# Designs tried in a protein design run: peptides against a protein of PDB entry 4KTY. Part 211

Target 1, 266 residues: chain A of PDB entry 4KTY
Amino acid sequence: YVLNDIGVIFYGEVNDIKTRSWSYGQFEDGILDTCLYVMDRAQMDLSGRGNPIKVSRVGSAMVNAKDDEGVLVGSWDNIYAYGVPPSAWTGSVDILLEYRSSENPVRYGQCWVFAGVFNTFLRCLGIPARIVTNYFSAHDNDANLQMDIFLEEDGNVNSKLTKDSVWNYHCWNEAWMTRPDLPVGFGGWQAVDSTPQENSDGMYRCGPASVQAIKHGHVCFQFDAPFVFAEVNSDLIYITAKKDGTHVVENVDATHIGKLIVTKQI

## One batch from the design tools (peptide; made by RFdiffusion4, then SolubleMPNN)

Design b2_p28_4_s3 (from b2_p28_4, 11 letters changed)
Fold by OpenDDE base, seed 1:
Structure b2_p28_4_s3 (fold): chain B 266 residues (1-266), chain A 28 residues (1-28)
Amino acid sequence: as target 1 above (266 residues)
Amino acid sequence: SPDQLVEVFGKDSNGNIVLTGYKTPNLT
């Protein structure tokens, strides 16, 4: 989880799972220097750089360009003007070296690019890390642990009212560390996500969230456990918005989200 | 394509809620 410099990322659909090779390159020239530079840009003090909790949280913020001119600019509109399409990247090295050289955010990334670069960052700094792919991945936008899907009377989605969404797939990272800030038993794998999905205490970042805590329904533990829990375990609440302004719950699906979670064994 | 997409739901001819397709994500 630290020494491997090449990996496989899962994507596609549940019925047609695909894999993509990704070169992490954490041992290549200039990569460690770039990771240190990232922490410098984050204005991270030296005392915190040895703490994987702080490092992974800072990394989740800095791998995306939001808030702090971090590494990658996300784009999902299939235009990708003034940059490289997310699908054109084959590894982390070119991205990180471009960031270090230009000192400007690199365009463009989607979840697997964010996860790939973040994996390099973590491994480069000695934190065991892996990429996780979640199919039917929820994006809870209002922090209520539900996917509230609003439908018009004709059956079409009401885009104005519906703020939550479901990814066909989403990738994030798990980092291995102790959690002395949590009760005993909630160390080990921690979910961290650098894809800029939601604001967490003033910045687009996510985690570390204890995987064990989430599995046991402990969403009160820092950081961002409710959001990560929702990604894999939200109920879909289908609500019909009536013409008279009333809302009626039509159905609840507790099985749709997180049907398959995949990670490569190393 | 590895591009991420967002699910779109709707009702079929029988009134059942189904996945009707995918759309471009609204994430900035």
Scores: peptide ipSAE 0.475, ipTM 0.908, DockQ to the pose 0.817
Fold by OpenDDE base, seed 2:
Structure b2_p28_4_s3 (fold): chain B 266 residues (1-266), chain A 28 residues (1-28)
Amino acid sequence: as target 1 above (266 residues)
Amino acid sequence: SPDQLVEVFGKDSNGNIVLTGYKTPNLT
């Protein structure tokens, strides 16, 4: 989880799982220096750089450009003007070296690019890390642990009322660390996510959230456990918005979200 | 394409809620 510099990332759909190669390049010239530079840009104290909890949380913030002029600018509009399309990247090295030389955010990334670069960052700093792909991944926008899908009476989605969304797939990272800040048993793999989905205490970041805590429904544990829990386990609540302004819960689907979670075992 | 997409739901001709397709995410 630290030494492997080439990986495989899962994407696509549950019924058509696809893989792509990603070169992490954590041992390439200038990459470690760039990771240190990222922490410098984050103004991270030297004392905190030895703490994987702090490092992974800072990394989740800094790998995206939001808030702090971090590494990658996300784009999903299929235009990708003024940069490189997310699908054109094959590894972390070019992205990180460009960031280091230009000192400006690199365009563009989507989840697997964020996860790839973040994986390099973690591994460079000696934190065991892997990429996880979640199919039918929920994005809870209002932190209520459910996906509220509003439908018009004609059956179409009301885009104004529907703030939650479901990704066809989403990639994030798991980082291995002890969690002395949590009860015994909740160390090990921690979910961290650098794709800028939601604001967490003032920054677009996510984690570390204990995978064990999530599996056992302990959403009260820091950091961002409710959001990660919702990504993999939220119910879909289908609500019909009536013309008279009333809302009626029409159906609940507890099986759609997080139907398949895949990671490479190394 | 590896592009991330957002699911779109709707009702079919029988009134059942189904996945009708995908759309471009709103994230910017």
Scores: peptide ipSAE 0.495, ipTM 0.909, DockQ to the pose 0.825
Fold by OpenDDE base, seed 4:
Structure b2_p28_4_s3 (fold): chain B 266 residues (1-266), chain A 28 residues (1-28)
Amino acid sequence: as target 1 above (266 residues)
Amino acid sequence: SPDQLVEVFGKDSNGNIVLTGYKTPNLT
């Protein structure tokens, strides 16, 4: 994984899977320097820079611009007039070099761009990493491990009440590391996500969350396991918000979220 | 256009919950 500088990112729909190439460029001139610069901007101490747990967590925070003037500004409003549309990026190199040169966040990214840049960051620093695409990816805003979808009596979504959302797809990263901070057996692949979705202990970051822990429903383990668990395995709870203010559960779908998770295997 | 969309659900004529479309996500 670390040695591959070109990758494939899966996206699209579960029934119409699409692929795009992404140049990670972790060996290109200036990229390692930029990754070190990112850690400098994060004010990361030298001792922590050798710890993949800390590095991946810092990376998840710093690849997005929120909180700390990190690498990428996210935008999902279809207005990209002040930068580069997310779809125009073909790799991490230009983004990272622009960040290093300008010392300002680069516009703009969405999940696959964040994941691409984050993958470069991880690989550049010697952390085995891959991009994971989750189709029907949940975004749990209230950390209740379920997706509460509020419906009007007519069946339309009540956007005011519905805070949770489901992406048609979402991309994040898995990084390989030992987890001495967790019980034995929960090392290996760790989910990390630099797309700014939710605040985690004061910053927009996510992970590392043990994939093994998540697979076995151990959401009590740091970091952000409940959120990642919800992304891949939350139940959809359809709730009708009646005019009288009462809520009625109409349906529960346990099969929709995380219907397909794709990553490149060796 | 954004490549990521949020699913929008509704009810069909039989009252079944169905996917009716997609909207731009809001992550904040």
Scores: peptide ipSAE 0.021, ipTM 0.438, DockQ to the pose 0.644
Fold by OpenDDE base, seed 5:
Structure b2_p28_4_s3 (fold): chain B 266 residues (1-266), chain A 28 residues (1-28)
Amino acid sequence: as target 1 above (266 residues)
Amino acid sequence: SPDQLVEVFGKDSNGNIVLTGYKTPNLT
């Protein structure tokens, strides 16, 4: 999980799974130096750089540009006039080297770009890492572990009331580490996400969240377990917002979110 | 395109909630 410099990222839909190649390039000239530079920009103490918990959490923050002038600027509006369209990237090397030389955030990324760059970062620093794709991935905006979808009486979504959303797919990373800060058995794969989705204790970051903890519903374990749990196991609550201001629960779907989670074994 | 999209829901002719399409995300 640290030696392969070329990978495959899954995307598309459950009934039409697609793949794209991604060059991680963790052994390319200047890449390790750039990863160290990223930690320098984060002002990370030297003593913490040997701790995969701290490194992965810092990485989840710094791979995105928010808060700290990190590596990548996200864009999802199909307007990429001031940079490179997310789909044009083929690997991490050009992105990281541009960041190192310009010392400014690189434009633009979406989930697979964030995950690709983050994967390089983790592997460069000796942390086993892989990319995970979740189809029908929930984005819980209010931390209630459910997707509240508000509908008008005509059946259309009320975008003003609906703060939660469901991605057709979303990519994040899993990093392998021990978790001495958690009970025995919750080490191993940890979910970490550099796509800037939600604020976590003051900045846009996510994880490490124990995959085992998530599987067993232990959402109280640090870090960001409720958010990751919601991504893969939220119920959809369909609420009709009537003209008179009343809200009526029309239906609950417990099967929609997280139907398929895919990762490539390396 | 690999672009991420957000699901859009609606009601079908029977009044059931169904996926009707996708829209561009609003992640600011």
Scores: peptide ipSAE 0.476, ipTM 0.906, DockQ to the pose 0.791

Design b2_p28_4_s4 (from b2_p28_4, 12 letters changed)
Fold by OpenDDE base, seed 4:
Structure b2_p28_4_s4 (fold): chain B 266 residues (1-266), chain A 28 residues (1-28)
Amino acid sequence: as target 1 above (266 residues)
Amino acid sequence: SDLQLVEVFSKDSNGNIVLSGYRVPNLS
């Protein structure tokens, strides 16, 4: 197989798909060393470093700074005064080298930055990986496999009641590996996500979740299959919170989430 | 471009819910 050190990341809107180049730089000087350093910081034992399941899960945790002073600090408030705006990054190399040099989390990232750095991490360690962009990507906060959107009577979202959220787009990674811990047929591409979204057994991490399992609705399989399933296939449940305290289901949309999922086939 | 959270909805003339706008997400 051939690992490209430059890729394309899809973003924007489902009706206005945009692309940006990203330099993974997995072959650049110091990058592999940094990836090993990341695993060192995670206190990952040597035996586990040969297991793509463990590596990808650790990577999903360590590429974000939460919990473990990992690589990237996320920021989504359009205030990036103490670092680099996420949109200013063009590749993984500067981020990883800064992390290795400073030994402090690098500011700042959003999903495509996390995905870019994570892709470098995976590829450096010999794990085939690609970036996936999901348009209208759900963020399920209560693990019920549906997006409960509470609306005021005027149609505006009641943000106080609505805990779930939908990204216009979200980027994560798929990593190729066997899954001996799962039934036969659920190896291959595994969804992994380093963007800090939800806690998974005590850490902000996600995956590996079998793409085949997700496609066939097997959300009981480790890791984080329900969350990934919800990202791409949850129903939107629109609930009007009336002033009298009653909740009425106004609409159910089974087509909105995961309207388009784009990834490069390798 | 930066991520946006799908947040604002409205009802059209037929009472159907339609997307009205986005805002900056918060994952904290």
Scores: peptide ipSAE 0.027, ipTM 0.471, DockQ to the pose 0.625
Fold by OpenDDE base, seed 3:
Structure b2_p28_4_s4 (fold): chain B 266 residues (1-266), chain A 28 residues (1-28)
Amino acid sequence: as target 1 above (266 residues)
Amino acid sequence: SDLQLVEVFSKDSNGNIVLSGYRVPNLS
């Protein structure tokens, strides 16, 4: 269903779950036009615009500004002097209309903003979509399906060696579609993520990845299944970096990531 | 806070690895 234009997004901590309202506004004036404009900016051919697989993948790329001057610029450094703080947004409409008007990326967003705008984009184009919040969400930067946390001998994190990270929470989208490009049974909800986390075959995008495939541990199916799988099911590998240059695996935690995944039914 | 943060781990006095806090993400 794509009828609800107001939703709830979960955020915060697993021990202190919070909710915020978000106005998707997929039926507001100019929003559909803006979504079509986004696909135009992506130079998406007309034949592909009827394919939810292609549309969701393009949307994943275009909702973030990286690579293609897409809709939103992310900021996570608490410096928002040249735009709107991510927390100030209450819906997708103002963001999309600003993008359409200025034809420049809008500042700024974090995961829930990206997910909110992406949800509007998908729903505008007739693709059922919902937002998913994952607490203790892994960010695997080298596609090895594990979080390598390097600690110094004194117990502090070695920031230079530790490239993987764990979000307190992360929001992405699930889009409903058939997947004729996959084996039978892997259609339905597909994870797509417009937050610019990792490069996927040349640009910052993610998905669609079959939720059913992820649940069954199939990471070989396109698109970006390993990354999505890692977000919800990575092992934490704690490695002590010795002064002599040796690395020792100190502990493995297979339960930390993906403690809680929340989504509101459409 | 609404903001996304990254977990920071450390070893406590007993040598156990614990969540010691949060930091601003490196993403830009």
Scores: peptide ipSAE 0.478, ipTM 0.905, DockQ to the pose 0.810
Fold by OpenDDE base, seed 2:
Structure b2_p28_4_s4 (fold): chain B 266 residues (1-266), chain A 28 residues (1-28)
Amino acid sequence: as target 1 above (266 residues)
Amino acid sequence: SDLQLVEVFSKDSNGNIVLSGYRVPNLS
């Protein structure tokens, strides 16, 4: 199947789904060279560059600037004075070429920008890839596969105690590969995510996590399956922190997270 | 449509993950 160099990314709200075009440009001049440069910056051995498992994991780390001076600096504060606002990007090419030229992280990205650039990286290296959008995407910070939302006695969220968060939407990637490191049947689409969210064994990266494993609740399979599982299937636990120090579970919502997950068919 | 739907899973009373259905995109 022919991989498109122009794609569609879904975003917005679950009740108001929006789309944006994204130019991946994996065939544009200098892009392949830049992808190789990214792997060089990661100090990736040549022997590993033919392994999509290693490549996708390295890519998930290197597309974000954290830890390793990777491609994109994330920013969510709506102040982008020192770079380009995330919404201003229309494709991967300018970002990757700027990174290659300046040899410094490019400012700024958010999830769809990370996913777009990562998609280019994967496709450029011959790995079938697509962008996935999850509406009401959980960010589990304590690895307990649930979203702990702490409330004040008045019902307002206690932001000091609440470490977990929910994105109205989040974009990540799925990459197609065999998984000889997993039991038979768990190859195929693998979730990978370059948006810096959680530390994974020493650096901000995510995946590859077998989509089949996630679907069937096999969170013990490498890599980062618990985190990906939580993104799409966490229960919301509403806990009231009483003044006396006691915690009371007031509500459990098992339907809020992962209300809709969509991707463009290949 | 060129959209691919993903199966939706939930936990049953025993804590097992089960297929709960399919989410349909509501484009407006």
Scores: peptide ipSAE 0.114, ipTM 0.712, DockQ to the pose 0.038
Fold by OpenDDE base, seed 5:
Structure b2_p28_4_s4 (fold): chain B 266 residues (1-266), chain A 28 residues (1-28)
Amino acid sequence: as target 1 above (266 residues)
Amino acid sequence: SDLQLVEVFSKDSNGNIVLSGYRVPNLS
């Protein structure tokens, strides 16, 4: 998880799973220097740079451009003027070197690009890391641990009321570390996500969240466990918004979200 | 397509909730 230079990222649909190769290039010239530069831009003190908890959280924030002029600008509207389409990237090296030379955020990325660059960042700094793909990945925007889908009486989605959303797929990272800040047994793989989905205590970042804690429903453990839990285990609540203003729960689907989670084996 | 998209749900003619398509997200 540290030495592998080329990886495989899963994407597509649950019924049509696809794979793409990604060159991490953590040992290429200039990449370590760029990772140190990223931490410098984050104004991370030297003492914190030896702590994988702090490093992974800072990396989660800095791999995206939001808040801090980090590495990548996200774009999901299929219009990629003034940059590179997310699908055109094949690895992390060009992105990181461009960031280092230009000192400006690189355009553009989506989840697998964020995850690819973040994986390089983590591995470059000696943190074992892998990419995880979650199909039917929930985005809980109001922190209630459920996906509230509001429908009109005619059956169409009410876009005004529906704030939550479900990705066809979403990629994030898992980083291996001890968690002395958590109870015994919750070290190991930690979910971290650099795709700018939600604000976490003032910045667009996510994690590290203990995978073991998530699996056992311990959403009170730092960091961002409720959000990660919702991504993989939230219920879909279908609510009909009636003309009289009342809301009626029509159906609950507890099997849709996180139906398939895939990661490459070593 | 390899792009991330957001699921769109609707009721079919039988009143069942179904995945009717995808839309462009408004994440950022």
Scores: peptide ipSAE 0.500, ipTM 0.912, DockQ to the pose 0.796

Design b2_p28_5_s1 (from b2_p28_5, 9 letters changed)
Fold by OpenDDE base, seed 2:
Parts: C-alpha cells; structure tokens; sequence
Structure b2_p28_5_s1 (fold): chain B 266 residues (1-266), chain A 28 residues (1-28)
C-alpha cells in the first residue's frame, strides 16, 4: 500500500513517454468526508461500504458525471469555456472539494484526471491503489474483443463504419483486494476505470476486473473483463466493405494494442 | 522511472483462444 499523496502519471506516446505530477491529497482536510459524500450521492448501502469490490465499482461510476451526477465531466473536444481545462489540474483536492461545495459535477476531466481523482477516492477508503497507463489502448464498443477498422477501397479509414477507436494512451487504476466472488487465485490487483467509455449494466463504469483473469483470458469473470481484455489485447482487423455487401479482411495486427503498460516505479 | 507491468501480458494460450473465437465470428 502506497501512502504517498503525490504521484506521477505517465502519458504521451509509447515512443515519447511523458510524465506529469499529481497530488492525490488523500490526507487533506475534507477529502475523506468528500469521498463519503460521493458514496452518499450514489445511495450506497452502508453494508456495502466495507466491501472493496462494491466500493471500487461504485467509485468507477461516481468519479464520472454520467448517469449519476458524479464528480467529473469529461471533455475531449478542446472546448473548455465553462470550466477548467483538463491539463490545468494538478491534483485531486481542488476537484473533490469543489464537488463537495457545489454539489455539481466539476468540469473538465480526461483519463489522467479521472484516474487521479479515482486514486484519491480508493486510497481514502483504505483500498491500495495505483494508476497505470496503457499505450495504444483499444476501445471496443461492440463487445467482440477486437478492433474493427473499416477501410475505403482507396485504403483510407471509413470513419462512418469504424466505431471502435484506439487511444494513444489511456490511464486507469488498479486496486488491491481479495475476490471471494471469483475462483481462487484471481484476487490481487483489479483494474477499475472511472473514465466514461462504455455502459456496464446500465452505468458508465468499469471493474473491478481481475488482472490475473485478464492475463489468462478469463473474460467471463466479473466485472467488465471483456472490455478490459480488449483494451490490452485486441487485434486490429482491417476490413474493406465492398459495395455488394461483402467484407474482406485486408490485414490483422495482433501487436499494436497494449504495446506498453506501466506504473510508477517504487 | 516507470515499471513495466508484466502481469498484463496476456498468455499466448489465451490470445490464441480468443483469436480463434474471433475468426469464427468473422467467418459468419
């Protein structure tokens, strides 16, 4: 369990790794109370607040504003006129305290901001947590565990047909816990993600997904293992859609996704 | 510095199983 309230988040490109500092501030005044407030807003039963599985799943939902008026509003369109640009944040404290005082979602966040705030949330509640960065992170939105990239006949990407996407990098969290709901051996680090990417049983949330389960391809293990598996292991399938309705696979790249997954060295 | 998380390296057996399933889907 890392007790440091200052961390480093990795971002950028796989061949040009960049770092940014992030102040988690889990011991700052009002932060623990704010984390409890977040669980109150989620209407989380008291009986579940001692269960890291439930807490981390609720946290993954509540750190983003979707569905439940959670902490952070995501924005990726470079229009931040009505809030703070994601790059301007340097830590979790101001975000969480603003949320507590205003009782409204805070604008704006991207993956590292979500991960930073979520890391504070987990650590405040006694769950060992760290931020990880996945370079070339896939976003599978049709649950087929692959990235379908549709091409025009000229070889250019057909953006209309191509629904899946790849992040140059994506940050999420790992939380340490036992998993009595899974077979023996699949406790330990669990992937949890508060960046709103896909709907999971009615809410934009992700995890906890057992890292060991993902490693061994057990995508049937709750929660959201197929999505997380795809983030790190999807094959890129390049498909040409013919006018006659047929699909031709032009190429398969099995090495592009999940090129590098890193965390801060201790 | 950064630590490469080797735990995230999916096994070849797991990859092959999922690729096989994907291939079957593509064939339909």
Amino acid sequence: as target 1 above (266 residues)
Amino acid sequence: GYEVLEEWKVTEEAKERRRKEALERLAK
Scores: peptide ipSAE 0.517, ipTM 0.895, DockQ to the pose 0.926
Fold by OpenDDE base, seed 4:
Structure b2_p28_5_s1 (fold): chain B 266 residues (1-266), chain A 28 residues (1-28)
Amino acid sequence: as target 1 above (266 residues)
Amino acid sequence: GYEVLEEWKVTEEAKERRRKEALERLAK
């Protein structure tokens, strides 16, 4: 178990790493009750609540407000008129207690806020968890395990065709658990992500994806291994979209994505 | 301080296999 209720989240640029303190507050009054309430809102049966696989997957879905009126509303437009700017949060307690009290999604979060609240949720429910930061994190939108960057004939990026994107950094969580649903050796740390990025079988959720499975390229292992694999290992494929409709691969960069993946030092 | 998570380093064999498969699915 990870019992430290104050953490550090890494962000910024790979060449200018920054730190943000985050109070998880998993032992504060009302927080465990709120985590149970979150599972109630998810209509999670009692039998499933003892299964960290199910709990982490449900938590991944419920920490974001999409689909199910979960905890946090994401916003990335720098306009936070109807709530708290993501940068103003310092911990999970206020967010979770507001959610429990109002029974409405709390505004607003970005990746570190999602990860912070999700970390509290996991720890409250007895799942060892930590926050990890991936610098140059890919967002594969078309499920092809690569970053397709479409270029005009003049070399400029065609923004209309280029749907994939790269975050300068992205935070998600790792949860420690056994994976009896996977082959032997693929338990341990599992990537789970509550930041709404892609639809996973009907919901904005991600994981648990076995870190070991990702390491060995077993993208067929549930859950969401292809997406997580792409986040850390996508090749950048620079493709010139010719006027005649043909595509020409100009370059492949296999070193850009997942340049650095870090967590708080113990 | 931070800890670099070496377990996230995908094996070269896995990278090559998935890269090959990915390149076969180039966006059209």
Scores: peptide ipSAE 0.498, ipTM 0.886, DockQ to the pose 0.773
Fold by OpenDDE base, seed 3:
Structure b2_p28_5_s1 (fold): chain B 266 residues (1-266), chain A 28 residues (1-28)
Amino acid sequence: as target 1 above (266 residues)
Amino acid sequence: GYEVLEEWKVTEEAKERRRKEALERLAK
């Protein structure tokens, strides 16, 4: 979808789904120019700007400020002293125009802000895009396609050993494109994510990952399919770390992660 | 309203394939 400039982003808890309106504003003055400026800042070759695979991957990197002085600085510590709290944003326009004007990263964003701005970027450049929300979204930090949750003997989570985390919800984008770099049948919706979560070949970016590849377990298909797969399909592995240093698998939950994945109804 | 996206969930066939592959790796 490209034409709608007003959207709805789902968030909250799986049992208490919340919505927020988001103005994409892809047709407002200065927004297209700003998107082109973003690609300029990325030093993207002109020949690649017509390729949605390259554009979406560059966008996933540039919408976050990490590595390349991109658009948005993320913050999750509830301290937003030097900018705008993520919840205060109502759309992409002010963020993008501030970035263009100041030529410095804009503070602050969280997943829905990143997804909102990224959605504007994609739509501005003619790439059909939508925002999806994954409830109980896994963040696999050790690239083993599962969530290792280490427990103390008393049953509490050992935060020192547990490197993986689960978001109550996470938002990212799907972009529609052909994938001539993949086998036939793996075009269509591609997951792309500008929220800085993991390093991908040298910078914080994610995708495009074929949704069909994820569905059929082809995690070797570029880009970042293992990470995206884990976000929606990881098993929770509960491991008790005993005082003697031994690890015992207590339980496996294959139903928790990706409990509900939604997008705005058309 | 929202649309539930079922396309993200890995198929049972794919799960079984991955399990088999994992077991083979562990055996080596």
Scores: peptide ipSAE 0.522, ipTM 0.869, DockQ to the pose 0.609
Fold by OpenDDE base, seed 1:
Structure b2_p28_5_s1 (fold): chain B 266 residues (1-266), chain A 28 residues (1-28)
Amino acid sequence: as target 1 above (266 residues)
Amino acid sequence: GYEVLEEWKVTEEAKERRRKEALERLAK
C-alpha cells in the first residue's frame, strides 16, 4: 500500500467491471517534492504535516483545483478543449510534474484521475493508501442521508426537482491511520476523496471518514461521515411531486446504492 | 482481480436506525 507504484483502478458498470492501469510513481524524480509543494500551496503548518489526519484532509482539498488552485480541474462535459482528456492520463507523474512546473491547475480529471493522484500524494508522504471503487455511488446534495428521486405523475423522473444523483461508479481513496480524535476502535482505513463533490466546511474536500464508523452508522464522527455514509448506503426514495405541491413516497429501494465496493486484490 | 471490501457492509442495525431517522425526516 506504500511501495507499489503501479496500480489497477476498477470502473465501468457493476455488471461489466472494467480495469485501467495507473502508475502512481511515488518514487519518480520530483514527485515527493511536488507533494511537499502541494502542502506549501495549501499553507499547511509544518507541525501538521506529520499528522495523517490533517495531511489527508488537506490532500483531499488540494488534489482538486477548487477553492485553492489545487492540482486537478475536474470536467465531465466530454469536451476537454483546453487540456488533456481524463481518459488519456495513465498515471500521476505527468500530472504532478506539470502542476509543479506550471504552478497552475492541470486539466482535466475525473474520479479515477483524482483518486490516482491522491493515492500518489498519500503514499509519497508515507500514508498507506488504496483506491476504492463504489458501484452505484450516491451523491447526496442536501445531507439527508437518502437519495430523493422525484417523479412526475406519469412516473418519469423529474430532473429539475431531483438534485441528488447516482454515479454508475465512483472512485475514492482509503488511507490507513490512527484516529485519536475518535473513540477507540475507529482507526484503520479512512475514506478520503479529492473528487470535488460537496462542500465540507467551506472547501471541496472529503474525509478522513472512518470506515468502521460508517459501517456502524456513526455519522456524527468527523469528517464528512454523513456524506460518505450516503455514498454507500443511501436509500432511494421515489417521490411523486403532485401538482398541488404535495409529495407522496411511491417506493423505497434500500439495495441499489453501494451495490459493490472493490479495491485491487493484493 | 478485485477484492470485495466487506468492511463497507453497513450493519443491519445501523441501516435500520438510519432508515428510521430518514422516514422521520420525510414525515416532517
Scores: peptide ipSAE 0.478, ipTM 0.875, DockQ to the pose 0.929

